# Designs tried in a protein design run: peptides against a protein of PDB entry 8OXM. Part 270

Target 1, 371 residues: chain A of PDB entry 8OXM
Amino acid sequence: FKAEFRLAGGVNLPKIIDCVGSDGKERRQLVKGRDDLRQDAVMQQVFQMCNTLLQRNTETRKRKLTICTYKVVPLSQRSGVLEWCTGTVPIGEFLVNNEDGAHKRYRPNDFSAFQCQKKMMEVQKKSFEEKYEVFMDVCQNFQPVFRYFCMEKFLDPAIWFEKRLAYTRSVATSSIVGYILGLGDRHVQNILINEQSAELVHIDLGVAFEQGKILPTPETVPFRLTRDIVDGMGITGVEGVFRRCCEKTMEVMRNSQETLLTIVEVLLYDPLFDWTMNPLKALYLQQRPEDETELHPTLNADDQECKRNLSDIDQSFNKVAERVLMRLQEKLKGVEEGTVLSVGGQVNLLIQQAIDPKNLSRLFPGWKAWV

## One batch from the design tools (peptide; made by RFdiffusion4, then SolubleMPNN)

Design b2_p25_2_s3 (from b2_p25_2, 18 letters changed)
Fold by OpenDDE base, seed 5:
Structure b2_p25_2_s3 (fold): chain B 371 residues (1-371), chain A 25 residues (1-25)
Amino acid sequence: as target 1 above (371 residues)
Amino acid sequence: DEEEKKLLEELKKKGEKMLKEMLEK
């Protein structure tokens, strides 16, 4: 192990460590606490199942639609190592990491990432109208730059075009699979990009089954489709390749409804898979520092064995699990807002919800909806 | 399609088995 470590984003501030393997190769490893690793491990298995479904369908296989997965290696009863995707970087590190971020390099006269954060924090407790107005001002003075990722990494025009296509496909697949599973907390430090493939790797999968909607500041978007995410797709944005890849992914998910429902049902009733939002987790998720560099002391969640008085908690748990299954069944039937939609209609609604500046302005400022 | 139904049942069994193997660890 090297003596130096980097902090990744996310709740339990996972440590990125460089390790030399027995083969003499250097490999990055992500070290997390047990509970986060278990949640991540469970969701990685669900993603592998979704990838199996996508590989069996001719249209999704031809498009190489996959969600990137990583290996979870348990080290102890309280710690584990994620086999890190070698050659990945958080999109937040590329875009908004201090003075070296792509926004500062390509848009030096725009607002700083700190100025944007501060402006949105000042209106956090204000009306939705005031939040929208300040969000629009921030967006006007903080223009997207994520197109430059592929331009910096891939100098050959043919390779550049292929990698931009791989990126767009990865965003589409992860957005639809993430929506079906109700994946939340998709801030810029929980999404990595592979510097060789241009594919996204989603980490910190502890907010699932729409539990982001019951946070003190509810999540108002189905997935991250912010201006920089769209800018990385190039001139067509959400149209053409992205939309078609979303539709083809949604077709496979809807046609696999019985399998997905059974898988999720087994997970929801696993006593060892804590997917439920608790008040301490909710508080921690929305106490993000203004600066990514501030080591908030990990509140040791003291193992307060909240002696869950078993009887009253079981009935409340079962009612939440049933509601999650019902909502998953609705999504897989194309039921949105009480109406049955076609695949194209459902995907269109989700795209419109994800790009709506009114929805984006209502998110917790630590989600960085302007990036 | 009967082939798609059979494939869904195989995926269901494989999913249940993978989950059981995860629960037993």
Scores: peptide ipSAE 0.027, ipTM 0.450, DockQ to the pose 0.019
Fold by OpenDDE base, seed 2:
Structure b2_p25_2_s3 (fold): chain B 371 residues (1-371), chain A 25 residues (1-25)
Amino acid sequence: as target 1 above (371 residues)
Amino acid sequence: DEEEKKLLEELKKKGEKMLKEMLEK
């Protein structure tokens, strides 16, 4: 290990350490100190499995549909080393960095990222109608700029077009795979973009199997398809390439139903894979900056093994696991709200749900649905 | 820590094997 460390951007300020491998190669490593890296490691394996399915299908292989993966080396139950994706930046760092974010650079007369967050925090406990009105005002005064990412990084028009296509494919693949796996907490710091490939890297995979729906503020969208995410696709938006890549990804997932169910069943009953939402995790994910003062540092997570009778925990766990498997089976059959949809119908519904400003306005303000 | 790492590697191998066996059927 080098004595020098760098801080990565993000809420948890992970330490970037340079490691010299036994091969004499320097590797950047991300040290996360509080994240359950075991969940990330397991979900990376599931993504590798999904990538194997996508590579076997001729249509998805021709489109190079893959979810980007990274290596996780757990060091302890609460710490580990992520293989730092060199040349990645959080989309939030590019878009809404307080000093030099793309919104400030390209839209200096729009609301600041702080003003948008403040307005949405003020209405957090208000009605859905009031949240929607304020969200629409925020959106009107905070216009998308993510198109400029590819324009800044790729000056050659042919390269620019190829990278925009790679981005659009990456969003499509990760959105559908993420929906099938019920990935939550897709805030702008948990999605990295590769500055060379324009592909997305999803990190912090601790909210899976729709556990985001049981948060104090439930997640109301199937994946992140916010205005900046769409703006990065260019003038076609969610139409054309994105939709077709979603449909082809969904087709492969649905045709792999038995495989995906068996994989997820094994993971749900893995005693090392704590996928369940707990109150402390829920508080951590949706904590207000003002509420940080009341979390006494003395909640050693060792003492609150709630001595719930092992039997009642097991029964509650089994019922949740069964519900997750049932819902996964429904998704893979194209069952949405009790109706069987075609691949195109299901993908269309998911896109409409993800872009609906009513759904977006209901999200936790920390998710930054206006970005 | 080493036992958890071994178990995660075993789970990875089991998952990869199971996926391979299901995809060869």
Scores: peptide ipSAE 0.015, ipTM 0.443, DockQ to the pose 0.020
Fold by OpenDDE base, seed 4:
Structure b2_p25_2_s3 (fold): chain B 371 residues (1-371), chain A 25 residues (1-25)
Amino acid sequence: as target 1 above (371 residues)
Amino acid sequence: DEEEKKLLEELKKKGEKMLKEMLEK
């Protein structure tokens, strides 16, 4: 282990540690806390199962639809090392981190990422109308630049086109699988892009089964499909390849209803899989950067006592698990807002919900819905 | 139907094995 660590972006500030393997190869390792690693490990395995379903279907296999997975290696009951995806960068790092971010490089006269965040934080407690107006002003003065990722990394036009297609397919697969699993919106630091494949790697899977909807600022989008995410697809945006890949992924998910329900049921009732939103986790997920200074590590002590009143917690837990299963069943039947939709209709609704500036403006400002 | 059942059983076995491997760690 090198003595130097980097903080990965993301809510849980995972430590990136460079490890020299016994083979003499340097491997970046992501070190996270216990609970985050378990949830990540479980969700990676669910993604592998979804990938198995996608590989069995001819249409999704032909399109190479897969959700990228990473290896979670538990080191201890309290710490594990994620095999950090070598050759990945957080999309947030590329887009908005430091003065070298793509927004600053390509749009030097636009609002800074900090100005955008400040403006949206100022209206965080305001009306939806005020949030929408400020979000539109931010969006007007913070134009998407993620198209330049593939252009910078892939100079050959044929390779560039192939990689943009790989990106678009990866976004589509992860969006639909993420919607089915209720991952919701994803912080820009929790989405990595592979610099060689242009595929996305979702990390920090601490919000699943629509638990983002019960946050103090509830999620309003089914998945992250922000302007930069769309810009990375190129001129067609959400149309054509993305939409078709979403539809084909959704077809496989809906046709695998019993399998997915059985898997999720087992996971929801796993006593070791803490998928539920707790107040501390909610605070942590929607913490302001200003509040990061005050969270002293005192949170480690009192988690022992909350386990005792098991009976009332168990009934509440079971009711939440049942609601999650019911909602999953609805999704897999194409039931949206009380209406049964076709795959195309469902995917269309989800895309419209995900790109709606009204929904995006209502998201927690810390999650940077303008990026 | 039979391939889907076999897949369900494989996935269930994989899930159980996975759960067991998670419980043992």
Scores: peptide ipSAE 0.022, ipTM 0.417, DockQ to the pose 0.020
Fold by OpenDDE base, seed 3:
Structure b2_p25_2_s3 (fold): chain B 371 residues (1-371), chain A 25 residues (1-25)
Amino acid sequence: as target 1 above (371 residues)
Amino acid sequence: DEEEKKLLEELKKKGEKMLKEMLEK
């Protein structure tokens, strides 16, 4: 343990601790505060409720559509999440690890993960047109390889086929439920894959209820459906099994509207569940390497402006909670862009939004939309 | 309708009990 705790300012902000592994690699690990563990615990309960709804429906039960949940045991700030995800690996570690990542192994002549990130960071402040052009160049020179995960782990062809189906079902279920709950920050380190089941485990559930849309660089996709995520499904891509599993999941969610609204309403008004995006959390999630130098804590932010009257804070909070509930009700009715869509129409729109290179090119470079 | 209402009440009671058990620790 290097003794240098950089306290990100604020009592409940995630501590960035640089851990040097025994391998000599510096890993920036987010130490979630006590409140972030509560947020993950609450969202795991919501996922368990969604799983209960999916198990009641015959079509989703037959397809074994579930979101992988983990026990949030508050053991320690860091050790808890890693121990609970035993036998999982971050998809980013498999794909884009600097030494032995699948992209480097299978595509040695493609751009490095670092070159891709650098190119996208250089255009971060540029026009959407310039971002799109550079994103397309990066994508052309960084071809997907995630198909090799199942091929490396499952040598038996029958097992390989079953695990690829389990993966595809897990992506579909988590994508639709994640969209309904407005789950953001789906970067390649927040999605783990189980090495035995090929199912996804979503971690870091602190960006929910579409709060990713109010980030300095707003989230422009409903879920992660990037080229590597699609490549893991094999030759069918987003068609066939994935689409049908999304439709069946969406059907169950829409048919459970009253239950989901009641659950989310209780959570939005829980004073212990800090789902709101604050400026410090936004800065943390989208901090640029250049901005690290200027965040000297000038302690002289005058105490005066933070005394917004308690009444105005409560009224502003209630109006945000009401808007979240209204938007959740719209999603569960299939209202997209002022139009009522069928389950198939809504799922199709979400898939198109998630794979659109114009939407992907606008994301924060740290999200790694080219992976 | 009655089975869904009963199930919503059970989920609400389970949620309230979990919240209470989390607040007592």
Scores: peptide ipSAE 0.028, ipTM 0.399, DockQ to the pose 0.018

Design b2_p25_2_s4 (from b2_p25_2, 17 letters changed)
Fold by OpenDDE base, seed 5:
Structure b2_p25_2_s4 (fold): chain B 371 residues (1-371), chain A 25 residues (1-25)
Amino acid sequence: as target 1 above (371 residues)
Amino acid sequence: EEEEEKLLKKLKEEGERRLKAMLES
């Protein structure tokens, strides 16, 4: 182990450590707490199953539609190491973390990332109308730059084009599967990009099954499709390749409804998989510092064994699990707002919801909806 | 900086041309 560590983004500030293997190769490792590792490990298994479904279908296989997965290795009863994807960077680190961020380099006269965050925090307790107006002002003075990631990394025009296509396919696959599983907390530090493949790696999978909708500031988008995410796709944006890859992914998910329901049912009733949102977790998720560099002391979640009376908890838990299964079944049938949609209609609705400035302006400021 | 900006512009124009050709096919 090297003496130096880097902090990855995310709620629990996971430590990135460099390790030299017995083969003499350097490997990056992500060190997280036990509870986060179990949630991540379960969701990685679900992603592997989704990848198996996508590989069986000819149209999704031809498009190489996959979700990037990582290996979870338990070290102890209280800690584990994620096999870190070597050659990945958080999209937030590339875009906004430091003075060397792509927004500062390519748009030096725009608002700083700090100015944008401050403006949105000042209106956090205001009306939706005031939030929308300030969000539009921030967006006008903070223009997308994520197109430059592939341009910096891939100097050959043919390779650049292939990598931009791989990126667009990765966004589409992860967006649709993330929506089906109700994956939340998709801030810029929880999404990594592979510097060699241009594919996305989603980390910190502790907000699932639409539990982001019951946060103090509810999540209002089905997935992250912000202006920088779209800018990385190039001139067509959400049209053409992205839309078609979303539709083909959604077709596979809907045609696999029985399998997906059975898997999720087993996971929801697994006593080792704590997917439920609790008030302490909700507070922790939305007490993000104004500056991502401020190490807020990890509130040791003291194991306050809330001696929750077992009987009243079980009935409340079962009713939440049933509602999650019902909503998953609706998504897999194409039921949105009480109406049955075609695959194209459902994907179109989800894209419109994800790019709507009114929905984006209502998100918690720490989600950075303007990036 | 200026050479890098010229390179980025050339890469963008080539990528947009190739993308157009793929959408017309």
Scores: peptide ipSAE 0.006, ipTM 0.295, DockQ to the pose 0.011
Fold by OpenDDE base, seed 2:
Structure b2_p25_2_s4 (fold): chain B 371 residues (1-371), chain A 25 residues (1-25)
Amino acid sequence: as target 1 above (371 residues)
Amino acid sequence: EEEEEKLLKKLKEEGERRLKAMLES
């Protein structure tokens, strides 16, 4: 280990440690504290399995549809070493960094990222109508700029076009697989972009199997398809390449129903994979900066195991696991709201749900739905 | 630590084996 460490961006300020391997190669390691890296490790395996399915299909293979994966080495229940995704940046760091963010650089007369967040926090406890109105005002005064990522990084027009295509494919693949797995907490710090490939890397995979829907502020979108995410696709937006890649990914997922159900069933009953939403985890994910002051450190979680009989916990767990499997089966059959949809119909519904300002306005302000 | 790593490795190998079996059938 080198004596020098760097802080990565994001709320958890993970430490980047440069390690010299026994092979004499320098490897960057991300040391996450407090995050359940076991969840990330398990979800990376699921992504590798999904990638295997996508590589077997000729159409998805030709399109190079893959989810970017990283190596996770759990060191303990609460610590581990991530293979640092070298040459990646959080999309939030590029877009809404306070000093040099793309919004400030390209749209200096728009609302600041702080002003947008403040406005949405002020209405957090208000009606859905008031949230929608303020969200629309924020969106009007905070215009997307993510197109400039590829323009800054790729000066050659042919390379630029190829990288924009790679980005669009990566968004499509991760969106559909993320939807099937019920991946939540897709805020702008949990999505990295590779500065060389323009592909997305999803990190912090602790909200899975639609557990984001049981948060105090429930998740209302199937995946992140916000205005900046769409702007990165260029002039075609969600049409053309993105839609086709979503459809082809969904086709492979639906045709792999038995495989995906078996994989998820094994994971749901894995005693090492705590996928269930804990109240403490829910609080951590949706904590207000202002609410940190009232958490007296005197929650000594004394292991007052509420002796809810192990049987009642197990029964409650089994009922949640069964519901997750049932909902996964519905998704893989194309059952949405009690109706069986075609692949194109299902993908269209998901896109419409993800871009709907009414759904976006209802999200927790920390998710930054205006970005 | 070593037991958790062994178990994660076993689960990975078992998941890959099951996936392989289902894709060869």
Scores: peptide ipSAE 0.018, ipTM 0.381, DockQ to the pose 0.019
Fold by OpenDDE base, seed 1:
Structure b2_p25_2_s4 (fold): chain B 371 residues (1-371), chain A 25 residues (1-25)
Amino acid sequence: as target 1 above (371 residues)
Amino acid sequence: EEEEEKLLKKLKEEGERRLKAMLES
């Protein structure tokens, strides 16, 4: 191990360490501290299964629809080594890095990422109307720039076009798979983009099965489809390739209902897979930058065995697991708000929900819905 | 239909096997 480490972006500030393998090759490794790497590992397996479904279907295989996966090596219940996605960068780092972010480079007269965040934090406790008005002002003065990612990385026009299509397909596949698994909105630091393939890699999968809806600021979008995410698709935006790839992914997911339900059922009842949202995790995920000062983790190691009756915890857990399975079954049947939708109708509803500035304005400001 | 059921069954078994391998690792 080299003595030097870099911080990766993201809520948990994972450490990137350079390791020399037994083969004498340097490899970057991501060391996550206190993260339940089991959640990431489990979700990577679910993604591999979704990929197997997508590869078996002729239409999704021809479109090369896949969700990018990474290797997770759990070292302990709370620690492990991620095989770092070599040649990836967080989309948040590319877009809103304080020094050289694409917004600052291409839109120097727009609001800074900090100004946008400040404005949205000021209205965090305000009405939905006030949040919407401020969000629209932020959006007007913070124009999308993610189109420039492919333009900077791929100078050949034919390669540029191919990589933009790869990006669009990756967003579509990850959005629909993410919706089915209830990953919700993804923080911009938890979405990596591969600098060679233009494909997305989703990391930090600790919010699943719509547990984002029970956060102090509930999620209001089915997946991240913000203005920059759309801008990366180019002129057609959500229309054409993206929509068709979403529809074909959703078709495969709906046709695989029994398999997906069985997989998720086994996961939900796995005692080693803590998918449940706890208040501390909820606070951590939506911690305000101002609140960083007072949460000294008094690791009071008083493991007070809250011997809360195992029976009441088990009954509450089972009821939540059943609700998750029921909601998953609804999604896979195309049931939205009590109505059965076609694949095209369901995908259209999800896209409209994800791009609606009213929904985006209601998201937790820390997740930067204007990016 | 029968090929799709066989495929579903194989996916189910592969899923359960991978999950079990994760639980045993």
Scores: peptide ipSAE 0.018, ipTM 0.362, DockQ to the pose 0.019
Fold by OpenDDE base, seed 4:
Structure b2_p25_2_s4 (fold): chain B 371 residues (1-371), chain A 25 residues (1-25)
Amino acid sequence: as target 1 above (371 residues)
Amino acid sequence: EEEEEKLLKKLKEEGERRLKAMLES
């Protein structure tokens, strides 16, 4: 380990540590000190399995449909070492989290990311109608710029086109697999883009199995398909390549129903895999920047008492696990809103739900649905 | 590939055992 570390940014201030392997290769490691990296590790294994299913199918293999994975070594419930995704940048960092963010560079007269966040936070407790109106105002004055990522990184037009295609495929694969696994919306800091491949890497998989729907501000989208995510696909947006890649991914998932159910069942009943949403995790995921000041470190003490009421927790846990499995089975059958849909119908519904400004306007403002 | 296939196989075998145990309970 080198003595020097970098902060990767974000709320948890993950430490990037450069490690020299026994092979003499320098590897960046992300050390998260407060995140449950076991969930990330398990989800990476599930993604590998999904990748195996996708590679077995000729149609998905020809399209190179994969979810990018990273190595996670959990050291504890709250600590571990991630292989830092070298040559990746958070989408949020590229777009809005730096002074030289793409929105500021390409749209200097648009609302700042801070103005957008402020406007949406002001209406957070308001009606859905008021949220929608303010979201539309924000969207009008904060135009997508993520198309410029590939244009900046890939100057050759043929390479640019290939990388935009790789991006679109990566979004499609991660969206559908993410929907099946119930990952929901993904904070823009938790989506990395590889600067060489244009593929997405999803990190911090702390919300799975639709647990985002039980957050204080419930998720209203099946996956992140915000305006910048769509803008990165180019002029066709969600049409053509993205839609077809979603359909082909969904075909493989639905045809792998028994396998996926079996896998998820094993995971849901794994006593070492905490996938359930707890109040502290919910608070953490939907904390306001203003609320960071009031969480005094006093939560160190009472980790002991939560062990006692195992029996009532167990019945509640089993009922939640059963509901997750039932909902997974429905998804894999194409059951949406009580109706059985074709793959194309299901994918269409999911895309429409994900891009609907009414759904996006209802998301937690901290997750920046306008980006 | 081979490690992923081994992992898939293990998870299937474990899930089938758990499913069987749940159906027998």
Scores: peptide ipSAE 0.011, ipTM 0.377, DockQ to the pose 0.017

